# Designs tried in a protein design run: peptides against a protein of PDB entry 8YR4. Part 63

Target 1, 309 residues: chain A of PDB entry 8YR4
Amino acid sequence: PRGSPALQLVVLICLGLMGLERALNVLVPIFYRNIVNLLTEKAPWNSLAWTVTSYVFLKFLQGGGTGSTGFVSNLRTFLWIRVQQFTSRRVELLIFSHLHELSLRWHLGRRTGEVLRIADRGTSSVTGLLSYLVFNVIPTLADIIIGIIYFSMFFNAWFGLIVFLCMSLYLTLTIVVTEWRTKFRRAMNTQENATRARAVDSLLNFETVKYYNAESYEVERYREAIIKYQGLEWKSSASLVLLNQTQNLVIGLGLLAGSLLCAYFVTEQKLQVGDYVLFGTYIIQLYMPLNWFGTYYRMIQTNFIDMEN

## One batch from the design tools (peptide; made by RFdiffusion4, then SolubleMPNN)

Design b2_p13_7_s4 (from b2_p13_7 with P1E D3E P8L)
Fold by OpenDDE base, seed 5:
Structure b2_p13_7_s4 (fold): chain B 309 residues (1-309), chain A 13 residues (1-13)
Amino acid sequence: as target 1 above (309 residues)
Amino acid sequence: EPEPPDPLPPPLP
């Protein structure tokens, strides 16, 4: 943010915290590997207890699950609130200034409530795009690249290749299927708006509907519109299940190929039992944010369309 | 889609 050195420092701290999250994403599986190896070797309690305590502390910093609400992520989110408010306010003021520069003819052709809704959507779309790109998409891609490098250097080039092929196929199929499903979502949203418009028109003409005792007719027309909407909603929801299942299949195949290869190298004493656990843990960890990639892609695509309008 | 984690990235207004 130009003009506030304090907010610039906060941005730098947030970028540093994002780098720390990437380091934790590598360290947590490594420490988990070490615990498994120490347990397998029947290591002394003092070494095991220290490694377990260190792992739990790192896991507290990283967090876990689909939205990893770890301490570092929470601290980043907290610090970013002021930066987001500054950015949002700046975009809102730019849009508002631009609206005041538009011709009287443009304003006379539009409802004031529609103009305000366009301004709010525009501000939202820009701020949301930046947030999804910086905090979700770029970090996920970085974690994939870091994973490929890590497995290529510390395991074998074949593991790096499996992760590369699996993630490339996952991302490609996610984009292609998400673009395909966007047609169904647009059709659903159009029918939702049409169904809502019919309900509003019926309610605005309430006196006329009462005069003709047409309540049953209006209810039946509304029911037909809902059934038509639900047919489109089903297509949208079914296409989402298909996306999720396709993603699960790709990750499952990558996990199968890599886990079999890892198990083989463990039987040949080239890798340790902990390395098998590390591979599985790391792949599952990469999968967690990737489940949202289709959502992020859709939101980015929607926000781009909303910015062009 | 999995349920969005809490806190949702602030809903796109």
Scores: peptide ipSAE 0.020, ipTM 0.642, DockQ to the pose 0.073
Fold by OpenDDE base, seed 4:
Structure b2_p13_7_s4 (fold): chain B 309 residues (1-309), chain A 13 residues (1-13)
Amino acid sequence: as target 1 above (309 residues)
Amino acid sequence: EPEPPDPLPPPLP
């Protein structure tokens, strides 16, 4: 955004916070490893207490579990609100100006409510696309790369290979299954809109329907439309379960292979017990944002197609 | 409305 140095600074701060999140994603497992090792070695309380306190502080900054609930992520999200609003407003004004440049025939052929809905969808799509790319997709890919490098350098090349193969397979299957699912979702959304349009049309023509005693006929047509919708909804939902299960299996296999290898190296005294815990913790941390990757990919794909139309 | 993200957030372990 060339027009406001303040928003440029906020963008730079948000990028800095994203870099900090990447560092935290490595440091939190390392500190957790160190706690496990210190506990195993029966280290003095002062060193243990300092490491635990530092871990908890880093974990507060990182957050954990199902959401970006960490302080750094919340601060980033908070600061980004103003950037998003500026971007949204700019896109809305560009779309609105473009709509005014369109031919009178284009406007006469469309209801004002449809035009506004196209404008709102276009704005949301572009703004959402950029936000998901920058804040979710790119960071997730960065965390995978950082993980591969970290495990290859500080563990053994075999760990880096397992993570690489697991994540590559996960991403590939996520893309392929998501593209396949997108067809079912589009069909579902089209049928939902058609079902809603029939209900609205029947209700707008209520007097005519009542005059002809056609209520039973309209109800039956609506029921048929619902059944058709539910058949498409089931395919969409079942394909989602299949995606999630496939993702879980790939991560489970990667976790199994890596955990067995860690356990073996611990038995061979090449790694410590904390290194086993680090591997499992780090894989779970990679899995959390990856679960949403299919959603982000779909949103990206939808938004690109909506921009081409 | 932005369609809910497809995968339910993994249940907290």
Scores: peptide ipSAE 0.028, ipTM 0.684, DockQ to the pose 0.577; fails the geometry check
Fold by OpenDDE base, seed 3:
Structure b2_p13_7_s4 (fold): chain B 309 residues (1-309), chain A 13 residues (1-13)
Amino acid sequence: as target 1 above (309 residues)
Amino acid sequence: EPEPPDPLPPPLP
């Protein structure tokens, strides 16, 4: 936002809050580890109570595993409203000015309602893309990198390798299956629009349908369109289940390998019981935002294609 | 409307 130093400061504060969220994602598992270790060692109540209180406070700041309900995330979202409004207004004004620079022939060929819908889609797509990229995709990738570094430095290098292989395989399979699934989703959306257009056309031509007693014929054509839609919807839904199951298998294998390795090192007294709990908690925290990664990737890809057209 | 986010796979139990 070049024109307002206040909005630039808000962007910097939001980036600082995003950095704080990344720090909380590391600290919350560490404090939970410390609680488990203090409980195992039968530490004095005063030390335990302080560590539990600190953990609950950090968990309040972090929120749930989706990161969307924490105090820091809510504060970031609140501050970002003004930046989003400024960006949306700037994109809308750029689209509007560009529409006025377009040839009269372009305007004569399009309905005013279609032009408004193009402007609204363009503004929503750009603003949505930027928000998903900056607040979901980049932070998720940053958390993975921070996780790999953390486990490589504070655990054995084998833990960092397991997290790296698990997350790399997860991301790769998520992209590949999402690209495959996008074909079914596009076919479904095209058939939905065609089915809706047939229903609207039949209802607008109601007098003609009544004149020819063609009601049964129009109902049968609509039924055939619905059956065709449901066949495509089933493929889309089945492909989603396959994506989710593939993601669960990859994370399950990573969690199994890392948990077994951690349990082995705890048995050898190289790690504490709390380190086992930390590993599991941290992997689950990485997994929660990754469930949406396929959705974000698809939305980004779709909105880029919609901006090029 | 933005397509509803793909339903969260149920959290691993």
Scores: peptide ipSAE 0.029, ipTM 0.710, DockQ to the pose 0.805
Fold by OpenDDE base, seed 2:
Structure b2_p13_7_s4 (fold): chain B 309 residues (1-309), chain A 13 residues (1-13)
Amino acid sequence: as target 1 above (309 residues)
Amino acid sequence: EPEPPDPLPPPLP
């Protein structure tokens, strides 16, 4: 944000908090590993209690275990409100000034309410896209890269390769299946809009429908439109289940391969029992934000299309 | 209304 040093400082603090979230995503599994190892070794209560307390504190900062956002994420979101408002206002003013520069012919051909809706959609699309990219997509990709590096350095190159292949396959299939299902969603939305338009037209022409006693005919036409919609809705919903199941299978295969390899190295005394638990915990932590990746991809794609129109 | 987020939140473990 140009012209407000306070908002620039807030942006830097938010970036620092995002870096802290990445560090927590590595530290939380490490501390959990250490608890498991200390429990296995029957370590003194004082060491165990300190490690457990530290883990719980780090987990409170991270969040994610209860479906709740962590303290760091909440603090970031709170600080970002002013930055978002500044960005939104700037985009709104740019769109508004541009609308005033447009020709009289453009304004005469459009209702003022449509112009305002275009402005609001444009602002929401830009601000939404930036927020999803910066706060969801980029951090998720960063966590994957950090995970690959961590497993490659502290376990074995084979674990890094398994995570790389699993996450690459997951992301690729998520994109491909999401693009495939977008066709069904567009068809569903088009049929929904057509069904709504027919209902509105029938209600606006209520007097004519009543005059011809055509109420039963309009109800039957509406029922047929609903059946067509539900056929498309089923395809959309079934394609979503297929996406989720495909994602679950990829993660399951990665978890299986890595867990078997980890168990083998534990039997050879090259790794500890805590390292087995760390692997499973870390993969699950990577999986949680990845479930939304298809949604983020779709929203980004939609927002790009809405910006071009 | 924002379109409902597509993936069902993973079942809480």
Scores: peptide ipSAE 0.026, ipTM 0.684, DockQ to the pose 0.562

Design b2_p13_8_s1 (from b2_p13_8, 8 letters changed)
Fold by OpenDDE base, seed 2:
Structure b2_p13_8_s1 (fold): chain B 309 residues (1-309), chain A 13 residues (1-13)
Amino acid sequence: as target 1 above (309 residues)
Amino acid sequence: SLDAERLAAERAA
């Protein structure tokens, strides 16, 4: 934000809080591992109680793995409100000034209400895209990279490879299946709009429909349009179930391979029981934000298409 | 998740 040192400081604080979230994503599983190891060793109560209290405090700061529920994330979101408002206002004023510079012929050919809707959609698309990239996509990718580095350095290189292959396959399949689903969703939305337009046209022409006693005919045509829509809706919904199941299978296979390898190394006394629990906890923690990745990817694509129009 | 699509549709409405 140019011209406001206070807002620049808020941006820096928000970036610092994002860094803290990344650190918490590593520390929380480590502390949970330590609790399991201390319980296994029957450690003194004072050491156990301190580690548990520290874990609970860190977990409160991190939240429940949905990136929006932790104290640090909530504080970041709260501080970012003013930055978002500044950015939105700036984009809105730029669009508004540009609209005033457009030719009189362009304004005469369009309804003022349509122009305002285009301006509002443009502003929302730009500000939404930036927020999704900065606060959802980039942090998720960073957490994956940090996870790969952590497992490669502190575990065997095989664990880093399993996480890398699992997450790469998950992301690739999420993108490919989401792009495939976009065709079904577009077809559904087009048919929904056509069905809605037909209903509106029938209702606007209700006097003509009454004059010809064509009410039963219009209802049957509307029913046929609904059946056609529901066929496309089913394809969209079924493709979403397929995406979710594919994602679940990839994570399940990664969790299986890594858990078996952990269990094997624990039997060889190369790893502790806590390390097995850490791996499972860490993979599940990485999986939670990834469930939204397909949604973010689709929203990014939609916002890009809306900006080009 | 289905909830993500519903939440996105509710935010777009």
Scores: peptide ipSAE 0.031, ipTM 0.709, DockQ to the pose 0.224
Fold by OpenDDE base, seed 5:
Structure b2_p13_8_s1 (fold): chain B 309 residues (1-309), chain A 13 residues (1-13)
Amino acid sequence: as target 1 above (309 residues)
Amino acid sequence: SLDAERLAAERAA
């Protein structure tokens, strides 16, 4: 944000909080490992109680589920509100200024409501794109890289390779299947718009429809359009289920391979029982944001298309 | 479901 030192400081704090989230993503599984090891060793209550309390505190900071509900994430989101408002306002003013520079012929050919809708879509598209890139895509990729490095350094190199292959395959398949699915979504949206247009035209011509007693005919046409839409919606929804299942299979195979390897090394006394729990916990933690990656990718693509139009 | 949240996020964007 040029011109406000206060907002620049807030951006730096938000970046620092994002770094803290990455550290928590590594520390939480480590502390959970330590609890399992202490329980296995029947360690003194004092040591166990401190480790459990520390874990719960770190887990409170990290949050559960998608990682978006933790204290650090909430604090980041809260601080980012002002930055987002500043960015949105700047983009909106740039678009508005550009619209005023356009030819009179361009304005005469368009309804003011359409122009405002284009401007609003443009603003939301740019701000949304930036938010998804900075807060969802980049952090997820960073967590994967950190995971690969961590497992390669503290586990056997084979674990790092399994995570690398699993995540690379996951991302590649997510992109490919999402691009394939985008065709079905476009077809669905086109049919939705056509169905809506028919409904609007029928309602605008209501007097004529009533005069000819054609209500049943218009209802039947609308039903046919809905059935056609539902056929396309089914393809879109089925393709999403296929994406989710493919993602689940890739993660499941990675989890299986890594868990078996970890269990083997635990039996050979090269790793502790807690390390098995750490691996499983960390993989599941990586999976949570990755489940949304296809959505983010599609939103990014949609936003780019909306900026080019 | 993850799909409903995805659809809601897609509509809110």
Scores: peptide ipSAE 0.028, ipTM 0.717, DockQ to the pose 0.408; fails the geometry check
Fold by OpenDDE base, seed 3:
Structure b2_p13_8_s1 (fold): chain B 309 residues (1-309), chain A 13 residues (1-13)
Amino acid sequence: as target 1 above (309 residues)
Amino acid sequence: SLDAERLAAERAA
């Protein structure tokens, strides 16, 4: 936003709030660990009450680690509305200006409703792409890196390696399975559009269909199109279940390996009971935004393809 | 799980 110092300040504040969310993602598990350790040590009520109150306050700011329901995330989203509106308006005006620079022959060959739909899709695609990259993809990758560094520095290097291998495998499988699923989704969407077009054409030609007494034939053709659509929808839905199960399995294996290693180190008195709880809490917290990573990746790819057209 | 809810939201938009 080069033209408004106020919007530049809002962007900087939003980036600062994103940094605060990353700090909260580390601090919340640490404070939860400290509560468990204080409970285990039977610490004085005053120390416990202050630590619990601080934890609840940090948890209120974090909003459960999903980055969607916390006070900091809500404040960021609220402040970003003006930046999004400015960006959307700028993209819309650029598209509109470009449309006016196009030849009369281009405009005569296209319906006004199609031109408006192209402009709206272009604006939505750019604004959506930027929002998903900045607020979902980059923060999630940053949280993973921060997690690896944290576990490597404050735990044994083996914990950092487990998190690294688990998250790398999770991301790789998410991308590969999402790219595989995209074929089924494209086929489903193409068949949905074809089925809808057949229904519209049959209804627009209703008088001709009645004249030839072809109602049963059109219903049968529509049924065949629906069955073909449902076969593709089933493949899309089944591939989504496979993605979710693959993701769950990878995180489950990472959680198992790390939890067993942590339990072993607690038995060897190298770690405290609170460190076991911290590891589990932190891994689950990293997992929550990662569930959407396949969706974000697919949306980014779709929006990029829609911008090239 | 979350990809299905978002796919449903993308179809409703």
Scores: peptide ipSAE 0.033, ipTM 0.728, DockQ to the pose 0.469; fails the geometry check
Fold by OpenDDE base, seed 4:
Structure b2_p13_8_s1 (fold): chain B 309 residues (1-309), chain A 13 residues (1-13)
Amino acid sequence: as target 1 above (309 residues)
Amino acid sequence: SLDAERLAAERAA
């Protein structure tokens, strides 16, 4: 944001908070490992209580689940509202000024409501794209890289390789299947709009339909449109299930391979029981944001296409 | 992947 030092500071703070989230993603599993090891060793209560309290505090900061509802994420989201509003307003004004520079023929050929809808979609697409890139895609990739480095340095290099192969396969399959699925989703949305338009047109022409006793004909045409929509909806939904199952399988195989290897190293006394728990916990943490990666990728693609139009 | 539409519906509910 050029011209507002306050918003520049907020952006820097948000970037700092994003860095803190990355640190928390490493520290939380480490502290959980340490708790398990301290419990195994029957350590003094004072050491255990301090480590547990520290873990709970870090977990409160990190949050958990499909959406990080942790304090750091909430604070970042709160601070970003002003930056998003500034960016949105700037994009909206740029689009609006550009629309005023367009030829009179362009304006006369389009309905005012269509022009406004294009402007709103353009603004939403740009702001959405930036938010998803900065807050979801980049952090997820960073967490994967940090994970590979961490496991390669503190575990055996084989763990880093398993994580690398699992994540690379997961990302590749997610992209490929999401691109394939996007065709079905577009077809579904197009047919939904067409079905809705037919219903609206039939209802607006209600008097004419009544005059010709054509109600049964209009209902049958609407039914055919619904059946066609449902056929496309089924393809979209089935393709989503296929994506989810493929992702789940890759996750399961990665978790299996890594967990077996970790268990083996624990039996050889090269790793502790806490390291087994750390591996499982850390891998699950990496997978949580990856579950949304296909959605983010699709939104990015949609937003790019909406910007080109 | 969870559909953003499902998440929007779950946030609106």
Scores: peptide ipSAE 0.029, ipTM 0.708, DockQ to the pose 0.233

Design b2_p13_8_s2 (from b2_p13_8, 10 letters changed)
Fold by OpenDDE base, seed 4:
Structure b2_p13_8_s2 (fold): chain B 309 residues (1-309), chain A 13 residues (1-13)
Amino acid sequence: as target 1 above (309 residues)
Amino acid sequence: SIDEENLEAERAA
C-alpha cells in the first residue's frame, strides 16, 4: 500500500506474525518433547511446572485444530482486515474505471446488473486468492520445508526423507485429484444454476402454467432437473471423499513409517521417548493446514480462470 | 480437503 505508511507497518507486523507462527510450529513440539522427557526422567516439579506453563502459553499463541484459532493467527487476521479493505477498494475502483473505459457497445450488449455482479465476484475472488496464497499456501509450504530441515538435522536423514516423500506425494495427489474434482464441481454448479433458473421461470409463468393445467408437467420437469443435479452432486461429494481418503492414507503411511522408525531408534537408545511424541505431534500439525490445501488450490485455479475470462 | 461451503461456515463461526 504505497499511500499509507500505517498500512505498510501493519503489513510488516503481519509478516512478522507469520514468522512467529513458523517459530511456534517448531517450538510447540519441542516443548512437548521436553515435557515427556522430564516426566520420564522424574525431574523436579519446578522444572516440569515451568516447562508445562511455557508449553501451554506457546500452544495458546499457536492454536491448534482445523482453523487458525491461535492468538497470533487471530491477531494477524484482525490486523489484515484494514489491508484487505484497502486492497479490495483499490481493485474495485480499478475495475469500475476500466468498465467506464469500455465501449458503449459492450455496455449495451450486457445487462448492467450482470456486469456489476461479475465485477463484485472478480474483486472478492482476487482479494481472497491473494490472502489465501500469502496466509495459507505459502506458510504451509514453509512449514513443510522447515519440518524436512528440522528432522534431517536433529533426527536422522531417513526422517527427513520420509517427510519429504510423504508431503511430496500428498501435494501431488492433492493437485491431481483436485483438478479431476473441479470438473465434477463445475458440472454440479452449472446444473444447480439451470435447475434454479427453471424453477424461477416456471414460477414467473405461473398464470400460463395454470391456464394450460401444466402444473404436473412443470413439477415432473423440475424433478428430472433435481435428479440430474443430485447425480452430479453425488459425483462431487464422492470425489471429495476420495480426495480426503487419499490424503488420509498418504499421511497415515508417512506417520506409520516415521513412527515405526522412531520407535526402532528409541529401542536402540538413539532417540528419546519424547522424540517419538514430537514426530507424531509435528506430522499432525503439518496435516491440519494441508487438509485445506485442496480447497485453496481449487480457489486459486477458479480465480485464475475467472481472471482469464 | 474441506469444501468451500465448509470453509465459509467455519469463517462465519
Scores: peptide ipSAE 0.036, ipTM 0.715, DockQ to the pose 0.254
Fold by OpenDDE base, seed 3:
Structure b2_p13_8_s2 (fold): chain B 309 residues (1-309), chain A 13 residues (1-13)
Amino acid sequence: as target 1 above (309 residues)
Amino acid sequence: SIDEENLEAERAA
């Protein structure tokens, strides 16, 4: 972004955060290996507890796998919102300015394509919802229940309780924060539609706009509408980052509590080193599909509202 | 949570 030193600094910070994510991707496995070695060697609890706590902290920063909702990724996403908005606004204004130079026949042909795209989004959302319910939501809930039962029976009741509390809190906060953010998304979509309608109306009246040499005025009105949209988009995107960070925090606390407890039981020779690996792997595996739960919940709510209308 | 735009991008990939 050539026009804002502040946005250039934000880009540099985001690149730095991406570098940090790469470092975390190396460090997290190293610390995990060190935990396994310390458990195998029956190292003193103090050294083990520090290494486990450090690992969980690094894992909290990293997040899980592809689409990681780690703290560093969330911070990058949050900072990138303004860079994206600057780029989008610039592209939209360039397109809009160029569209006023094009013929009426081109504008009439594009309205049909836009209506089709809205219809396709609606249809894809419904079909997607059913697929996500069947293939992601239901299996994830099953995996949580199976996990609670497994850890309660084969590890200790405390592990089952930790998983239960962690997942219950995760799901509850996901729902509550998703409902809270839905108002921002609705406001954003309403303003997007209003901004689009203004652009379409201006472009349909392009002959009148040219007749009055009002192109600059229409571009400025469109710019104001985009700025208003971007204010609402920022709230939507920032609320998503807050959701992801809340989810990451809950999983991080569950991972910390369970990993420390597991490490303690391994030191007491009640569990094996393999059980520690199992617990950590299972929690991380549960976290990956759960990241989508808020999206699925929102899609469910949207589709129910669209069916009631 | 992944946003719907990321869902559309993952479906298009």
Scores: peptide ipSAE 0.034, ipTM 0.726, DockQ to the pose 0.170
Fold by OpenDDE base, seed 5:
Structure b2_p13_8_s2 (fold): chain B 309 residues (1-309), chain A 13 residues (1-13)
Amino acid sequence: as target 1 above (309 residues)
Amino acid sequence: SIDEENLEAERAA
């Protein structure tokens, strides 16, 4: 971004965080291998516990699954919001100023196509939602229940309890934070519609704007509306990052507690090294689809509200 | 959670 040294610094920090994420992608498997080796060698508990804790910390930083909801990725996404807003606003203002150079006939033709596209998105979202509920939400809940039963029967009741508490807390916080963020999203959408309406009204009055040479004034008014929108967009996007980080933290704590307990039981020869690998792998596998749960819940909630209207 | 826009983009891809 030319002209804002602060935003240039943020871009450099984001690039640095991307580099760190790549380093974590290599380090996490290495630390995992080291844990397996230490468990196989029957290393002293202190060394094992330190390596496990370090692994879980690195895994917390990395995240897991599609879209990488790790701390580093969340921090990058959070910092990038202002950069994206700056670039978006600049592009929108360039488009808007260029539209005021185009003929009225062009403005009328484009509006009809855009309204149609919004209607098509609304209908496709409802049909897709039922599929996501059935094919992603229900299976994920089933996998959690199966996991609780499996770990309770084959490991120890304590493992089942850890998974139960972790997943219950995860789901509860996901719902609560998603409901909380829905308010910000609604406020953003209302302001987006108002900003769009202002742009449309300005473009419909194109002849009047040209007659008074008021293009610069209309662009400035539109810029102010975009700034108001971007204030609400930032709250929505920041609340999403907070949700992802909260989810990552809960899973990280569950992984830490369970992995330490597994490692302890392996040192006592009550579990095998393979059981430690199994637990960690299974928890990470559960985390991957759970990252989408907040999105699915919000989509469900939005579609229920849209069906009631 | 991934943003709904990312889900819509993944559905459209």
Scores: peptide ipSAE 0.032, ipTM 0.720, DockQ to the pose 0.137
Fold by OpenDDE base, seed 2:
Structure b2_p13_8_s2 (fold): chain B 309 residues (1-309), chain A 13 residues (1-13)
Amino acid sequence: as target 1 above (309 residues)
Amino acid sequence: SIDEENLEAERAA
């Protein structure tokens, strides 16, 4: 943010906290592995207690795996409030100044309240999109890359390949299925708006409907519109279930392949029991943020389309 | 994937 060195410092701190979250995403599984190995080896209580305490502290900093509930994430979100408010206010003032530069003819043809509502939606959309890109999409992609590098360096290259193929397939299918389902969602939203418009028109013309005793006819037309909407809603919801199931199958296959390979290398004494647990924990940890990726992609796509219109 | 309604609910909570 130009003009406030304090807000620039807050942005740098937030970026530092984002880097710390990435480090925690690697360290937490490592410490969990170490606990499992120490338990397997029947290590001294002092070493075990220190490792467990360190793990719990790191897990408190990281949070419950959604990324948003950890102490570091909460601190980042708290500090970012002022940056978001500065950005929103700047966008609002730019839109407002631009609206004042528009011709009188443009203002006479549009209700001022509708223009302000469009401006507010536009500001919220842009600010929301930027926040999701910076705090959810980019970190998730970074965690995937870090995961591939970690497994390629500290495990056999085959594990890095499995994670790469699994995550690439997951992302690709998420995009493709999300683009496919967007058609159903657009159809649903269009029919919802049409159904709402009919209800509003019928209610605005209440006197005419009553004069012709057409209440039963309007109710039946509204029922038909609802049935048509529910048919489209079902397609939207069913397509979401299909997306979720496809995502679950891809992760399940990656987890199966990697877990079998881990188990094999543990039987050959090339890996420890803790390394098997690490792999499973790490894959599940990568999966949790990825569940939101389809939603973020759709929001991004919608906001781009809304900015082009 | 979680639907937008769940995202709005998580923002409101």
Scores: peptide ipSAE 0.034, ipTM 0.716, DockQ to the pose 0.257

